# Designs tried in a protein design run: peptides against a protein of PDB entry 2L9B. Part 21

Target 1, 91 residues: chain A of PDB entry 2L9B
Amino acid sequence: ANFLSQKFPELPSGIDVNINMTTPAMMISSELAKKPKEVQLKFLQKFQEWTRAHPEDAVSLLELCPQLSFVTAELLLTNGICKVDDLIPLA
Target 2, 91 residues: chain A of PDB entry 2L9B as posed
Amino acid sequence: ANFLSQKFPELPSGIDVNINMTTPAMMISSELAKKPKEVQLKFLQKFQEWTRAHPEDAASLLELCPQLSFVTAELLLTNGICKVDDLIPLA

## One batch from the design tools (peptide; made by RFdiffusion4, then SolubleMPNN)

Design b1_p13_7_s2 (from b1_p13_7 with P2A H10E R12K)
Fold by OpenDDE base, seed 1:
Order: C-alpha cells, then sequence, then structure tokens
Structure b1_p13_7_s2 (fold): chain B 91 residues (1-91), chain A 13 residues (1-13)
C-alpha cells in the first residue's frame, strides 16, 4: 500500500488533476472557501493537531502532495492568521 | 518547504 492508503485508509479515490501545484490547490481552496470561517479555522486546528501528533507523516504528506502546502498557506492568509511576508521563508 | 510551513502553522495558529 502507498503512503496515502496506509495513513488514510478511508480516503475516497479522488480525481486526477494536472500535475502542477496551482490547479489542484485552487480547486481545494475553492471548496474550503465555501465553508464558514469557523469551519475553516476548525479544519486548520485539526490539521495542526494531527501534525503535532504525527510530525514525520505530516512532512511526508506535504512532500507527496505539495498542493496541500499551497492550500494551507492560502487558508492561513485568507483567515488573517499570517501575512504574505510570513510565507517568504517557505521558499 | 514542508517543514517551514509546519513551523509557520505552529507559530501562527
Amino acid sequence: as target 1 above (91 residues)
Amino acid sequence: SAEKLLELLEEKL
């Protein structure tokens, strides 16, 4: 089993998108943006809790799915949690 | 980088 199937066995199969980071990130961010702000914050909080509990898996996930890094940054920006300048060190 | 993003998440949230 690949990383995603092992760590997230209940994930749906999903759909293929083009291989660049921007398009899938925009699609995910668009769906999240439809949720209330409190729900978006809850998603970030749950993600943070998971990364604290599984730091190595979190790095592996973001390296495997770089679109999720973009999505996370987008959520931080749009919810006023960080500023654009805070993203510069992310390279 | 992924690690820097997670560091930012921890710092700001």
Scores: peptide ipSAE 0.607, ipTM 0.929, DockQ to the pose 0.839
Fold by OpenDDE base, seed 3:
Structure b1_p13_7_s2 (fold): chain B 91 residues (1-91), chain A 13 residues (1-13)
Amino acid sequence: as target 1 above (91 residues)
Amino acid sequence: SAEKLLELLEEKL
């Protein structure tokens, strides 16, 4: 069993995407951008709450699924929560 | 860095 199946046993099977982080991230961001800003903010807030409660799992998740880091950064930028300069240290 | 992103998330949100 992999990390995702262990920590998220109810998670449905995913679909195959290319191996880079950018393309899947852009697909996810595009879908999220179709939601109202209030929904996007709620998503970020719930994600933040989960990361606070499960910091080690959060790091593991983002390392395993770097597309989610891209999506999170994109949401922060597009909702005016951070600036581009704030992302520079995120190498 | 995943950790740096989480720090940013905590700082800004």
Scores: peptide ipSAE 0.607, ipTM 0.929, DockQ to the pose 0.864
Fold by OpenDDE base, seed 4:
Structure b1_p13_7_s2 (fold): chain B 91 residues (1-91), chain A 13 residues (1-13)
Amino acid sequence: as target 1 above (91 residues)
Amino acid sequence: SAEKLLELLEEKL
């Protein structure tokens, strides 16, 4: 089994999207944007808690799914948690 | 990088 299947055994099959980071990220972000701000914040908080508990897996997840880095950055921006300048060092 | 993003998340949230 690959990383995702091993670490998330109940993960459902995904759907095919364009082979790039931006389009999948925008699709995910658009769905998250439909949720109340409180729900978006809750997602960020739970993700942060998981990354604290599983730092190596968190890095592996973001490297395997770079669209999630874009989504996380956008959530931070749109919820006023960080500024655009804060993203410059990320490269 | 992924590490820097996670660092930013920890710093700001």
Scores: peptide ipSAE 0.605, ipTM 0.928, DockQ to the pose 0.870
Fold by OpenDDE base, seed 2:
Structure b1_p13_7_s2 (fold): chain B 91 residues (1-91), chain A 13 residues (1-13)
Amino acid sequence: as target 1 above (91 residues)
Amino acid sequence: SAEKLLELLEEKL
């Protein structure tokens, strides 16, 4: 079993998407953007809580799935939590 | 980087 299967055994099957950073991120961000702002914020908060509890696994997840970093950054931007300049050091 | 993003998340949220 790979990292995702080990750490998230209840993950449902995904769908095929072009395997690059931008396309999967855009699809995920688009679906999240359809949710109310309160739900988007709750997703960020729950993700933050998980990363606090599992910091090493969080780094591994983001390195394995860089599209999630893109999605997280976009959620921070679109909800006014950070600005574009805050993302410059992340590159 | 992943670490820098998590640092930003902690700082801003």
Scores: peptide ipSAE 0.606, ipTM 0.928, DockQ to the pose 0.850

Design b1_p13_7_s3 (from b1_p13_7 with E7Q H10Q R12K)
Fold by OpenDDE base, seed 4:
Structure b1_p13_7_s3 (fold): chain B 91 residues (1-91), chain A 13 residues (1-13)
Amino acid sequence: as target 1 above (91 residues)
Amino acid sequence: SPEKLLQLLQEKL
C-alpha cells in the first residue's frame, strides 16, 4: 500500500475481487482483451519501457500485485509474443 | 519469479 501510494499517488484504491491471483488477473485480462490488438501492444510496450527504466520498482510492483504477472504473461501469449513453453519455467 | 517474467518481457517484445 505504501509503495503504490508513493510511486503512483493518483492511483485509485481499487476493489477486492478475490484472495487468489487468478480471478483478478482474469478480470484485468478480459478488459484488456476488449481493446484492439494495437492498443494491447502499445500497453505492453509502455509497460516494457517503464520496467526497463525502473527495474526495482517493477519487481516491487509485481511482488505487491502478482495478478499483474499473470496479466503480462497472458498478453504475451495472446499476442503471439511468446509461447506457452516460454512461461513454464517461470517461478 | 517477477525477475524472470520481466526478463522474458524484455527479450521477446
Scores: peptide ipSAE 0.614, ipTM 0.931, DockQ to the pose 0.826; fails the geometry check
Fold by OpenDDE base, seed 3:
Structure b1_p13_7_s3 (fold): chain B 91 residues (1-91), chain A 13 residues (1-13)
Amino acid sequence: as target 1 above (91 residues)
Amino acid sequence: SPEKLLQLLQEKL
């Protein structure tokens, strides 16, 4: 079993998309942007809590699914939580 | 860098 299957056994199989990072991220962000700001914030908060509790798994998840890094960054920007300058140092 | 993004997430939210 791969990392996702091992750590998230109830996770749906998903659908293959483009192998690049940008297109999947834009698709996910577009769907999240349809939700109320309060719901978007709730998602970010729950994700933050999980990453705080599971830092090594969080790194592994973002390395495996780099689209989630873009989604997280975009949510932070569009909700005024961080500035573009805050993302410049990110590698 | 996942680590840097996660740090940003912890600091700003």
Scores: peptide ipSAE 0.609, ipTM 0.930, DockQ to the pose 0.856; fails the geometry check
Fold by OpenDDE base, seed 2:
Structure b1_p13_7_s3 (fold): chain B 91 residues (1-91), chain A 13 residues (1-13)
Amino acid sequence: as target 1 above (91 residues)
Amino acid sequence: SPEKLLQLLQEKL
């Protein structure tokens, strides 16, 4: 079993996307953008809480699924939580 | 980097 199946056993099956970071991120962000702002914020808050509780797993998750870094950054930006300048050093 | 993003997430939200 891979990291995701072990740490998140209740994850639903995914869909196939282009082999890159950007396309999956855009797809996820697009779906999240369809949700109300309060829902988007709640997702971020829950993710933040989880990352605080599981910092090593959070790093592992984002390394394994770099598309999630883009999704998170875009959610922060589009919801006015951070500025573009805040994202510059995230290389 | 993941660490920097996570730091940003912790700081801004």
Scores: peptide ipSAE 0.614, ipTM 0.932, DockQ to the pose 0.866
Fold by OpenDDE base, seed 1:
Structure b1_p13_7_s3 (fold): chain B 91 residues (1-91), chain A 13 residues (1-13)
Amino acid sequence: as target 1 above (91 residues)
Amino acid sequence: SPEKLLQLLQEKL
């Protein structure tokens, strides 16, 4: 079993997306943006808590799915949680 | 860097 299947056994199959990071990130972000701000913040909060509890898995997830890094960054920006300058060191 | 993003996530929320 691959990483995603093992760690997220009920994750839906999903769809193929463009091989670059920008297109899939935009797709995900656009769907999240349709949710109320409270839902977006709750999502970030739960993700934060999960990454605290599972730091190694969090790194693995973001390495496997780099589009999620962009999604996370955009959520932080659009919800006023961080500023553009905060993203500069994220090399 | 995933690690740096995760650090940012931990710091700002």
Scores: peptide ipSAE 0.612, ipTM 0.931, DockQ to the pose 0.857

Design b1_p13_7_s4 (from b1_p13_7 with H10Q R12K)
Fold by OpenDDE base, seed 1:
Structure b1_p13_7_s4 (fold): chain B 91 residues (1-91), chain A 13 residues (1-13)
Amino acid sequence: as target 1 above (91 residues)
Amino acid sequence: SPEKLLELLQEKL
């Protein structure tokens, strides 16, 4: 079993996306942007809590799915949680 | 860097 299947056994199969990071990130972000701000903040909060509890798995997830890094960054920006300058050291 | 993003996530929320 791969990482995603093991750690997220009820995760839907999903769809194929463009091989670059930008296109899939835009797709995910656009769907999240359709949700109320409260839902977006709750999502970030739960993700934050999960990454605190599972730091190694969090790194593995973001390495396997780098589009999620962009999604997370965009959520932080669009919800006024961080500023553009805060993203500079993320290389 | 995933680690740097996670650090930012922990810091800003």
Scores: peptide ipSAE 0.605, ipTM 0.929, DockQ to the pose 0.862
Fold by OpenDDE base, seed 4:
Structure b1_p13_7_s4 (fold): chain B 91 residues (1-91), chain A 13 residues (1-13)
Amino acid sequence: as target 1 above (91 residues)
Amino acid sequence: SPEKLLELLQEKL
């Protein structure tokens, strides 16, 4: 059993989009951007809470699914929660 | 890095 199956049972299998991180991230971000701002914020808040409660699992998740790092960063940026300069150290 | 992103998430939100 892999990390995702262990920690997040009942996840859909998903689909392959591209071998790079950018395309999957763009697709996820575009779908999230269709949601109201308050919904986007709520998603970020819940993710923040989970990462705070499960820091080791959070790191493992982002290592396994680096596209989620891009998605999170973009949500922070587009909602004015952080600035571009705040993202530089993430590289 | 994941750690830096998580740090940013905790500090900015």
Scores: peptide ipSAE 0.607, ipTM 0.930, DockQ to the pose 0.845
Fold by OpenDDE base, seed 3:
Parts: structure tokens; sequence; C-alpha cells
Structure b1_p13_7_s4 (fold): chain B 91 residues (1-91), chain A 13 residues (1-13)
């Protein structure tokens, strides 16, 4: 079993998308942007809490699914939580 | 960098 199957056994199988990071991220962000701002904020808060509790798993998840990094960054920007300059140091 | 993004997430939210 891969990392996702091991750590998230109830996770749906998913659907293959483009192998690049940008297209999947845009698709996910577009769907999240359809939700109320309060829902987007709660999503970010729950994700933050999980990453704080499971830092090593969080790094592994983002390495395996780099699209989630783009989604997180975009949510932070579009909700005014961070500025573009805050993302410049990110590798 | 996942680590730096996670750091940003912890700091700004």
Amino acid sequence: as target 1 above (91 residues)
Amino acid sequence: SPEKLLELLQEKL
C-alpha cells in the first residue's frame, strides 16, 4: 500500500489527472472557490490543525501531492490571509 | 518547499 492508502484508508480511489502540478491545483481551487468563505476558512483551519499534529505526514502528503501546496497557497492569497511576497521564499 | 509552506500556514492562520 502506498502512503495515501496506508495513512488514509477511507480515502476514495480518485481519478487520474494531468501529471503536472498546476492543472490539478487549478481544478481543486476552482471547486473550493465555489464554497462560502466561511467553509474555505474552516477547511484551512482543519488542515492547519492536522499538519500541526502530524508534521511528518504533512510533508509526505505535500511531496506526494504537490497540487495541494498550490491549493493551500491560493486559498491563503484569495482569502487575504497572506500576500504574494509571503510565497516568494517557498521553493 | 513543503516545509516552508507549512511554516507559512502555521504563522499566518
Scores: peptide ipSAE 0.603, ipTM 0.929, DockQ to the pose 0.858; fails the geometry check
Fold by OpenDDE base, seed 5:
Structure b1_p13_7_s4 (fold): chain B 91 residues (1-91), chain A 13 residues (1-13)
Amino acid sequence: as target 1 above (91 residues)
Amino acid sequence: SPEKLLELLQEKL
């Protein structure tokens, strides 16, 4: 079975987007940016907790959905949690 | 890399 369907059974059907990493990331980030900073921080906290509890699944998720790496990095940056220099080694 | 990003996430937040 597909990793995403197994690990995230409540995921709805996706929608078509441009097939690259940047465009989906921009779309997601744009939606998140519309939320209050408190909501953005809460999202990051929940994601952090999940990745801490499920490190192997977290790696698999980011490998399958590389757009989420961009989204996460942008959230960290725009909320002043990390600096640009912190992102350089992430290749 | 995913691992480095996750490390950053754990470190900074």
Scores: peptide ipSAE 0.608, ipTM 0.930, DockQ to the pose 0.848

Design b1_p13_8_s1 (from b1_p13_8, 9 letters changed)
Fold by OpenDDE base, seed 1:
Structure b1_p13_8_s1 (fold): chain B 91 residues (1-91), chain A 13 residues (1-13)
Amino acid sequence: as target 1 above (91 residues)
Amino acid sequence: SLIDKYMQVMDKA
């Protein structure tokens, strides 16, 4: 089984990006928005805790799955947890 | 480092 699906079941299942859409980000954002707010927040909490406990694995995961970096940022923004300026260190 | 940058952002959650 996929690591992401097992560790973070709150995430939507992977889907193909429709080539007729403007960007893959639109598809990712749409899928995330289908989850209840409490589920989105639970994912962020779990990811935060896991990253603190396993920083080396977190780096490897983010490099292997760069879309996850977008997911994290998108959830922080859409739930009003962070502002755009808060993400500047990641740029 | 990359991990420090992510932790800085994630601490806001």
Scores: peptide ipSAE 0.228, ipTM 0.777, DockQ to the pose 0.046
Fold by OpenDDE base, seed 3:
Structure b1_p13_8_s1 (fold): chain B 91 residues (1-91), chain A 13 residues (1-13)
Amino acid sequence: as target 1 above (91 residues)
Amino acid sequence: SLIDKYMQVMDKA
C-alpha cells in the first residue's frame, strides 16, 4: 500500500504510468470508467478538499505523480463537470 | 502557480 491508496481508496490501484503514452492513458481511462460515478465523484471531492488543505503536498504529489493530472482531468471531463476548454490552464 | 491552476479546475468539482 502507498500514500495514494491509503488516502484515496476510491482511486484504482496500480495507476502508475506515463501520461504521455497513449496506451497507458487509455488504460487509466478504462480503469476509471469501471468505477461507479458515485465513487469517481467522491474521489474528486476528497482530492479537492485535500488539495486545499495541503497545497504544498499537493504540488509535490502532482510533480511526483503527473498521472494524477490526467486522472483528475479525465474524471472531470467524463462526468461532464467541465469541458476541454476549462482545462486550458493546466496545459 | 501549479496549485493555483489546479484549484481553478478542481473548484468545478
Scores: peptide ipSAE 0.214, ipTM 0.768, DockQ to the pose 0.048
Fold by OpenDDE base, seed 5:
Structure b1_p13_8_s1 (fold): chain B 91 residues (1-91), chain A 13 residues (1-13)
Amino acid sequence: as target 1 above (91 residues)
Amino acid sequence: SLIDKYMQVMDKA
């Protein structure tokens, strides 16, 4: 298992696609939606805490795995934590 | 920075 699978087991398997493609993005959204809300929120919480504790590693990870930005954004939106306008800084 | 922008959003979680 890779780092993501080990540290964040809440992530769906196989989440490694080109987020610039419509179909892959839809697939990611679908896989995320299969997880219970509690699991989705747990991931967000753990990822938030980890990024706070390891900002340098978080930057590197987000650069290496840009799909993670999509994952977190999607989870924030679908769980009603933020609105589309709140994601403008990430655009 | 990227991390600042990201945490701005993540802080909502």
Scores: peptide ipSAE 0.214, ipTM 0.769, DockQ to the pose 0.047
Fold by OpenDDE base, seed 2:
Structure b1_p13_8_s1 (fold): chain B 91 residues (1-91), chain A 13 residues (1-13)
Amino acid sequence: as target 1 above (91 residues)
Amino acid sequence: SLIDKYMQVMDKA
């Protein structure tokens, strides 16, 4: 298992696509939606805590795996935690 | 910074 799957097992495996493409984005969204809401929320919690504790590593990870930015945003939106306007800083 | 931007959003979670 790679780092992401080991640290964040809540994530779907094998996601590595261009997040700027409509079709890949839809596929990622679909895969995320297959996970129970409890799992989705647990990932958000763990990722939040991890980024707070390891900001430099979080930056490196997000640069290495930009799809993770999409994952986070999508989960925040689909779980009703954020509105699109709330994500403007990430754009 | 990037991390600051993320925490602005992640604080909502």
Scores: peptide ipSAE 0.226, ipTM 0.776, DockQ to the pose 0.047

Design b1_p13_8_s2 (from b1_p13_8, 9 letters changed)
Fold by OpenDDE base, seed 4:
Order: sequence, then structure tokens, then C-alpha cells
Structure b1_p13_8_s2 (fold): chain B 91 residues (1-91), chain A 13 residues (1-13)
Amino acid sequence: as target 1 above (91 residues)
Amino acid sequence: SLIDKYMAVMDKA
């Protein structure tokens, strides 16, 4: 979380999530939606570049923080960058 | 691999 906040300040921070499965997803989506579209897109671009440059670190991060996979998928979908069909290979 | 698939999807951003 500290690394994510420092490297990707575009992400919301300082929020807590309960143990329910549905509520965390809703909360993440809600917090992401509060950010301007330009900020959302900037995060995606930065994360894309970082992942390309550090694929092994990206794998480790996504394993440790699986919610980040949801974040990226949600942002790609809500900003019309990807369709659901584009994400099937990741399921 | 999963990472390759992920990177391919991220290329759309």
C-alpha cells in the first residue's frame, strides 16, 4: 500500500475495506470514480509503462495485491478502453 | 503466460 501510494499517487489511499466480498468491489469502484478521467487515464498509462519495464515485479505485485487487477480492469472498462471480451484471457 | 496476457490487455491503455 505504501509502495502503491508513492509510485501511483493517482490511486485512492487511506480507505478501509471490510471482509465482505461485494462491498470491497463496490467501494473500490466508487473511490475510483471520484477521480477525474484524466487522472484515471494517467494511472493506466503509468502502470502500463511500469509493467512493461518490470514484468517480474508486476507479477509479484499483482499476486500480493490482487485487488489491483480489479482496479485496472475496472478502469479499462469504465473508460471505454476495453470491452469485457478483451479481458476474458485474464479470467 | 498470465503476465503476457496482462501486458497485451494493458497495451490498449
Scores: peptide ipSAE 0.253, ipTM 0.792, DockQ to the pose 0.047
Fold by OpenDDE base, seed 5:
Structure b1_p13_8_s2 (fold): chain B 91 residues (1-91), chain A 13 residues (1-13)
Amino acid sequence: as target 1 above (91 residues)
Amino acid sequence: SLIDKYMAVMDKA
């Protein structure tokens, strides 16, 4: 398993698509929605904690895997944690 | 920075 799969097993496996395309984005959203809410929230918690502890690694990871930004944003929106306006700085 | 913006949003989680 790759780094993401090992450290964040809550993520759907094999997510590596262009988030700028409608179909891949819809696919990611669909796969995320299949996970239980508690699993989605657990991922957000773990990713938050890891990012806080390893900010330089988090930057590298987000550059390497830009789809991860979409994943995080989608989970925040669909779980009612953030509004769209809250995520504008990440766009 | 990117990380600052990201953490500001992630603090809501």
Scores: peptide ipSAE 0.252, ipTM 0.790, DockQ to the pose 0.047
Fold by OpenDDE base, seed 2:
Structure b1_p13_8_s2 (fold): chain B 91 residues (1-91), chain A 13 residues (1-13)
Amino acid sequence: as target 1 above (91 residues)
Amino acid sequence: SLIDKYMAVMDKA
C-alpha cells in the first residue's frame, strides 16, 4: 500500500497530477474541498507534527510528491490559516 | 532550508 495514504488517510486518492498546470490544480482543490473541514484540519495537524518529528523524511516526501506542497498550501489558504503572502517563502 | 521555511508556515496551523 502507498505510504502517503497510510500515514495521511485524510488525503484524497488520485491526486498525483502535474500541479504546474491550472486545470490539475483546480482539480486537486476541488477534491480537497470535498473533505469535511474537520478532516482537513486533522491532516494539517498531523502533517505539522510529523514534519517536526521527521524533518529529513519530510524533505524526501516533498521531493517525491511535490503535489503535497500544493495540498498543504491550499488547505492553509482555504481554511483561513494563511494568506497568499504568507506562502511566498515556499515558492 | 526547505524544512525551515515549511515549519515557519506550518506553525500557523
Scores: peptide ipSAE 0.251, ipTM 0.789, DockQ to the pose 0.047
Fold by OpenDDE base, seed 3:
Structure b1_p13_8_s2 (fold): chain B 91 residues (1-91), chain A 13 residues (1-13)
Amino acid sequence: as target 1 above (91 residues)
Amino acid sequence: SLIDKYMAVMDKA
């Protein structure tokens, strides 16, 4: 349970919710928006690098913590890196 | 696979 906080300290603590519910998604989005843009981008960079280096662990983590998929998608969208259409394959 | 799709998206970051 400490892995996320230790490895990715840029994330808000305590994000462990059902991403299929509207309210939790809103809360996650709100918490992410409180972080400076630089921190948001730094997380994306670190997560990208870690995922590339440890794909097997990344799969396991994303299965265990599906909210991370929402987090990364949200950050990609809100920072103008991706469009909604770019994320359709993940749906 | 899911990971391939995810990495393709993440590559944009």
Scores: peptide ipSAE 0.247, ipTM 0.789, DockQ to the pose 0.048

Design b1_p13_8_s3 (from b1_p13_8, 8 letters changed)
Fold by OpenDDE base, seed 4:
Parts: sequence; structure tokens; C-alpha cells
Structure b1_p13_8_s3 (fold): chain B 91 residues (1-91), chain A 13 residues (1-13)
Amino acid sequence: as target 1 above (91 residues)
Amino acid sequence: SLIDEFMKVMDKA
């Protein structure tokens, strides 16, 4: 079973990127940074709520897409929601 | 784990 296809119908196929962790995260963060601030904040809010409501699915998602941890951290920092010290446990 | 720490950060944000 494909977790992503089951939990997120109509998810696009995506594209291949470098296999390291940093480059994919940077690419995703760059694309998200092009969106309006209100869109970024709305995404963070919905993602936070979804994570709280579906912790087991959140774990599965991050295991399959570990780059999302860095992407989310970057969004939290750039939107002034967290400071660097708040994210030390992730470093 | 990293994922556990991530979720803790998300909860506090």
C-alpha cells in the first residue's frame, strides 16, 4: 500500500531530486517561499492541526518524506513563528 | 527521535 496515495488522493507524481536531505528541502522551501505569506501561514496552521489530529499519519509522512521536517522548520523561522533556539532539538 | 522532536516543536508553535 502507498501511504501518500491513500491519504492524499490526487497527489501528483512529483519529480526526482538529489538523494541527499538538504537539497530537496531547499527546493521545496524555495517554492513555498514564492507563495503569499497568508498561504504559507494557512499551510502551517492546517499542517499543525492535522499533525495533532493524526499523529500516527504524521509520523508515517515524515518517515517517507523526512525533508518535510526541514521545510517546516524553515517556514516557521521565516514567518517568525519560531526562533532558532526553539528548533535546537531538530539540529 | 527526530520525528518526535519535530512533533513537539509543531505542538508548541
Scores: peptide ipSAE 0.189, ipTM 0.764, DockQ to the pose 0.049
Fold by OpenDDE base, seed 1:
Structure b1_p13_8_s3 (fold): chain B 91 residues (1-91), chain A 13 residues (1-13)
Amino acid sequence: as target 1 above (91 residues)
Amino acid sequence: SLIDEFMKVMDKA
């Protein structure tokens, strides 16, 4: 929470979800899927650029919010950027 | 680690 507030001061507080990986990932993915494809692609591009520019912060974010790994994987698949075989190392 | 593999995927995608 402290990391998120420091790095993303304008983030909304969000809501609690079940303490598992599938439910939070599905919830986030479903919200992103409601956005136009161009918005989804722009998000992925910005996230990619951000992870390259701030690898240590990216690690911290994913450690705190591991569901984002699965959310990102889903977006990469649904937008045709990656194939399933590309994501096998994440399994 | 999972995070390491994630970073690799993001870099290559």
Scores: peptide ipSAE 0.201, ipTM 0.772, DockQ to the pose 0.049
Fold by OpenDDE base, seed 2:
Structure b1_p13_8_s3 (fold): chain B 91 residues (1-91), chain A 13 residues (1-13)
Amino acid sequence: as target 1 above (91 residues)
Amino acid sequence: SLIDEFMKVMDKA
């Protein structure tokens, strides 16, 4: 099995999106934005903790799913946690 | 690298 199947066995199959970086990120961000703010903040907290605790797996995940870095960046901006200048290095 | 910069940003959150 691939990395995602091993680490996240309960992952759904997902849906097809345009083959680029921007469209997947925009679609994921749109879906997350529909969730209550407390859920968005919980996601950020858990993802932060997980990334710190599993840096090797985080690298693998972000290499396989680079759109997640842009999704996270947008969540940080929209929730007022970071400003644009803080995220310039990710661009 | 992207991951290094990402982790730095996450530390600010």
Scores: peptide ipSAE 0.203, ipTM 0.775, DockQ to the pose 0.047
Fold by OpenDDE base, seed 3:
Structure b1_p13_8_s3 (fold): chain B 91 residues (1-91), chain A 13 residues (1-13)
Amino acid sequence: as target 1 above (91 residues)
Amino acid sequence: SLIDEFMKVMDKA
């Protein structure tokens, strides 16, 4: 079993998408943008807390799912938490 | 690395 199956056994089956970072990121960001701001902020808070508590797992997750970095950056920008200049190191 | 920079951003947010 891979990392995702082991750490998140209750994850539903995924949907095949193009094998790149940009297309999946855009798809995920689009879906998250449909949620209320409250839900988006709650997600960011929970993800931040989880990342701090489980840094090694967070590294593994982002290595396997690098699109999540782009998704998170987009959420930070659209919710006014960060400015573009704050995210230059990610570019 | 990208992941290191990502975590720095998350810590600041």
Scores: peptide ipSAE 0.199, ipTM 0.771, DockQ to the pose 0.048

Design b1_p13_8_s4 (from b1_p13_8, 8 letters changed)
Fold by OpenDDE base, seed 5:
Structure b1_p13_8_s4 (fold): chain B 91 residues (1-91), chain A 13 residues (1-13)
Amino acid sequence: as target 1 above (91 residues)
Amino acid sequence: SLIDDFMAVMDKA
């Protein structure tokens, strides 16, 4: 079993997307943006907590799904949580 | 590192 299947056994199979970094990030961000602000903020909080609690798994996840860094950045910006300059470490 | 850079951004939340 792959990393995602082992760590997240109930994760859906997903769908194929175009081969680039921007399109997957845009699609995920678009879906998250459809959720209420409170849900978006809770997602960020839980993701932050999970990353702190499981740094080795977080590294594996981000290496496997690098689009998540762009999704996180977009979510932080659109919710007014951070400024563009705060995202320089991801550039 | 990847995780350090990511958490630096996440800490802004």
Scores: peptide ipSAE 0.321, ipTM 0.825, DockQ to the pose 0.048
Fold by OpenDDE base, seed 3:
Structure b1_p13_8_s4 (fold): chain B 91 residues (1-91), chain A 13 residues (1-13)
Amino acid sequence: as target 1 above (91 residues)
Amino acid sequence: SLIDDFMAVMDKA
C-alpha cells in the first residue's frame, strides 16, 4: 500500500490523470473554485492546521502530490489572502 | 526545503 492508502484509508481510488504538474493542479483548483468561499477558506485552515500538526506526513504528501502547492497558492490568491510576491518561495 | 517554502506561503492563510 502507498502512503495515501495507508494514511487516508477512506480516500476514493481517484481518476486517471496525466503525470505532470500543471494539469492536476488546474483540475483540483477548478473543482475547489466551484465551492462556496466559506468552504475554500475552511479547507485552507484545515490544511494549514494538519500540516503544522503532521510535518513529516506533510512532506510525504507534498513530495507525492506536488500539485497541492499550486492549488494552495491559487486559493490564497483568488481569495485575496496573499499577493503574487508572497508566493516567491514556491517559485 | 519544500516544506519550509510551503509553510512560508501557508502561513499567509
Scores: peptide ipSAE 0.316, ipTM 0.824, DockQ to the pose 0.048
Fold by OpenDDE base, seed 2:
Structure b1_p13_8_s4 (fold): chain B 91 residues (1-91), chain A 13 residues (1-13)
Amino acid sequence: as target 1 above (91 residues)
Amino acid sequence: SLIDDFMAVMDKA
C-alpha cells in the first residue's frame, strides 16, 4: 500500500488532473475556496498541528504531493494571513 | 530544507 492509503485510509478516490504542479494546486485551491472562511481557517490550523506532530509523515506527504505547498500558500494569501513576501522561503 | 521552508510559511497561520 502507498503512503496515502496507509496514513489516510478514509480518503476517497481522487480525480485525474494534469500531471504538473500548477493545475492540481489551482484545482485544490478552488475547492477549498468554496468552503466557509471558518472551515478554511480550521483546515490551516489542523494541517499546521498535524505537520508539527508528524514531521516525518509531513515530509513524505510534501514530497509525494508537492502541490500542497502552493495550495497552502494560496490559502494563507487569500485569507490575509500572510503576504507574498512571506512566501520567499518556498521560492 | 523542504519541511523547514514549509513550516516557516505555516508559522504565519
Scores: peptide ipSAE 0.318, ipTM 0.825, DockQ to the pose 0.048
Fold by OpenDDE base, seed 4:
Structure b1_p13_8_s4 (fold): chain B 91 residues (1-91), chain A 13 residues (1-13)
Amino acid sequence: as target 1 above (91 residues)
Amino acid sequence: SLIDDFMAVMDKA
């Protein structure tokens, strides 16, 4: 099994999108933005905790799904959690 | 590194 199947066995099949970075990130961000703010914040908190606890798995996830960096940045900005200057390390 | 940069940003959450 690949990384996603091993670490996230309950993941659904999903759908195919084009292979560029921007469109997938926009699609994911759009879907997340439809959820209540408290759900978005809880997701960010849990993702933060998971990343700290499993840095090696976080690296694997981001290498496989680099669009998640853009998604996370978008969530932080749109929820007023961070400023643009806070994203400089990702540039 | 990628993970260090990402975690630096995540610390803002």
Scores: peptide ipSAE 0.317, ipTM 0.824, DockQ to the pose 0.048

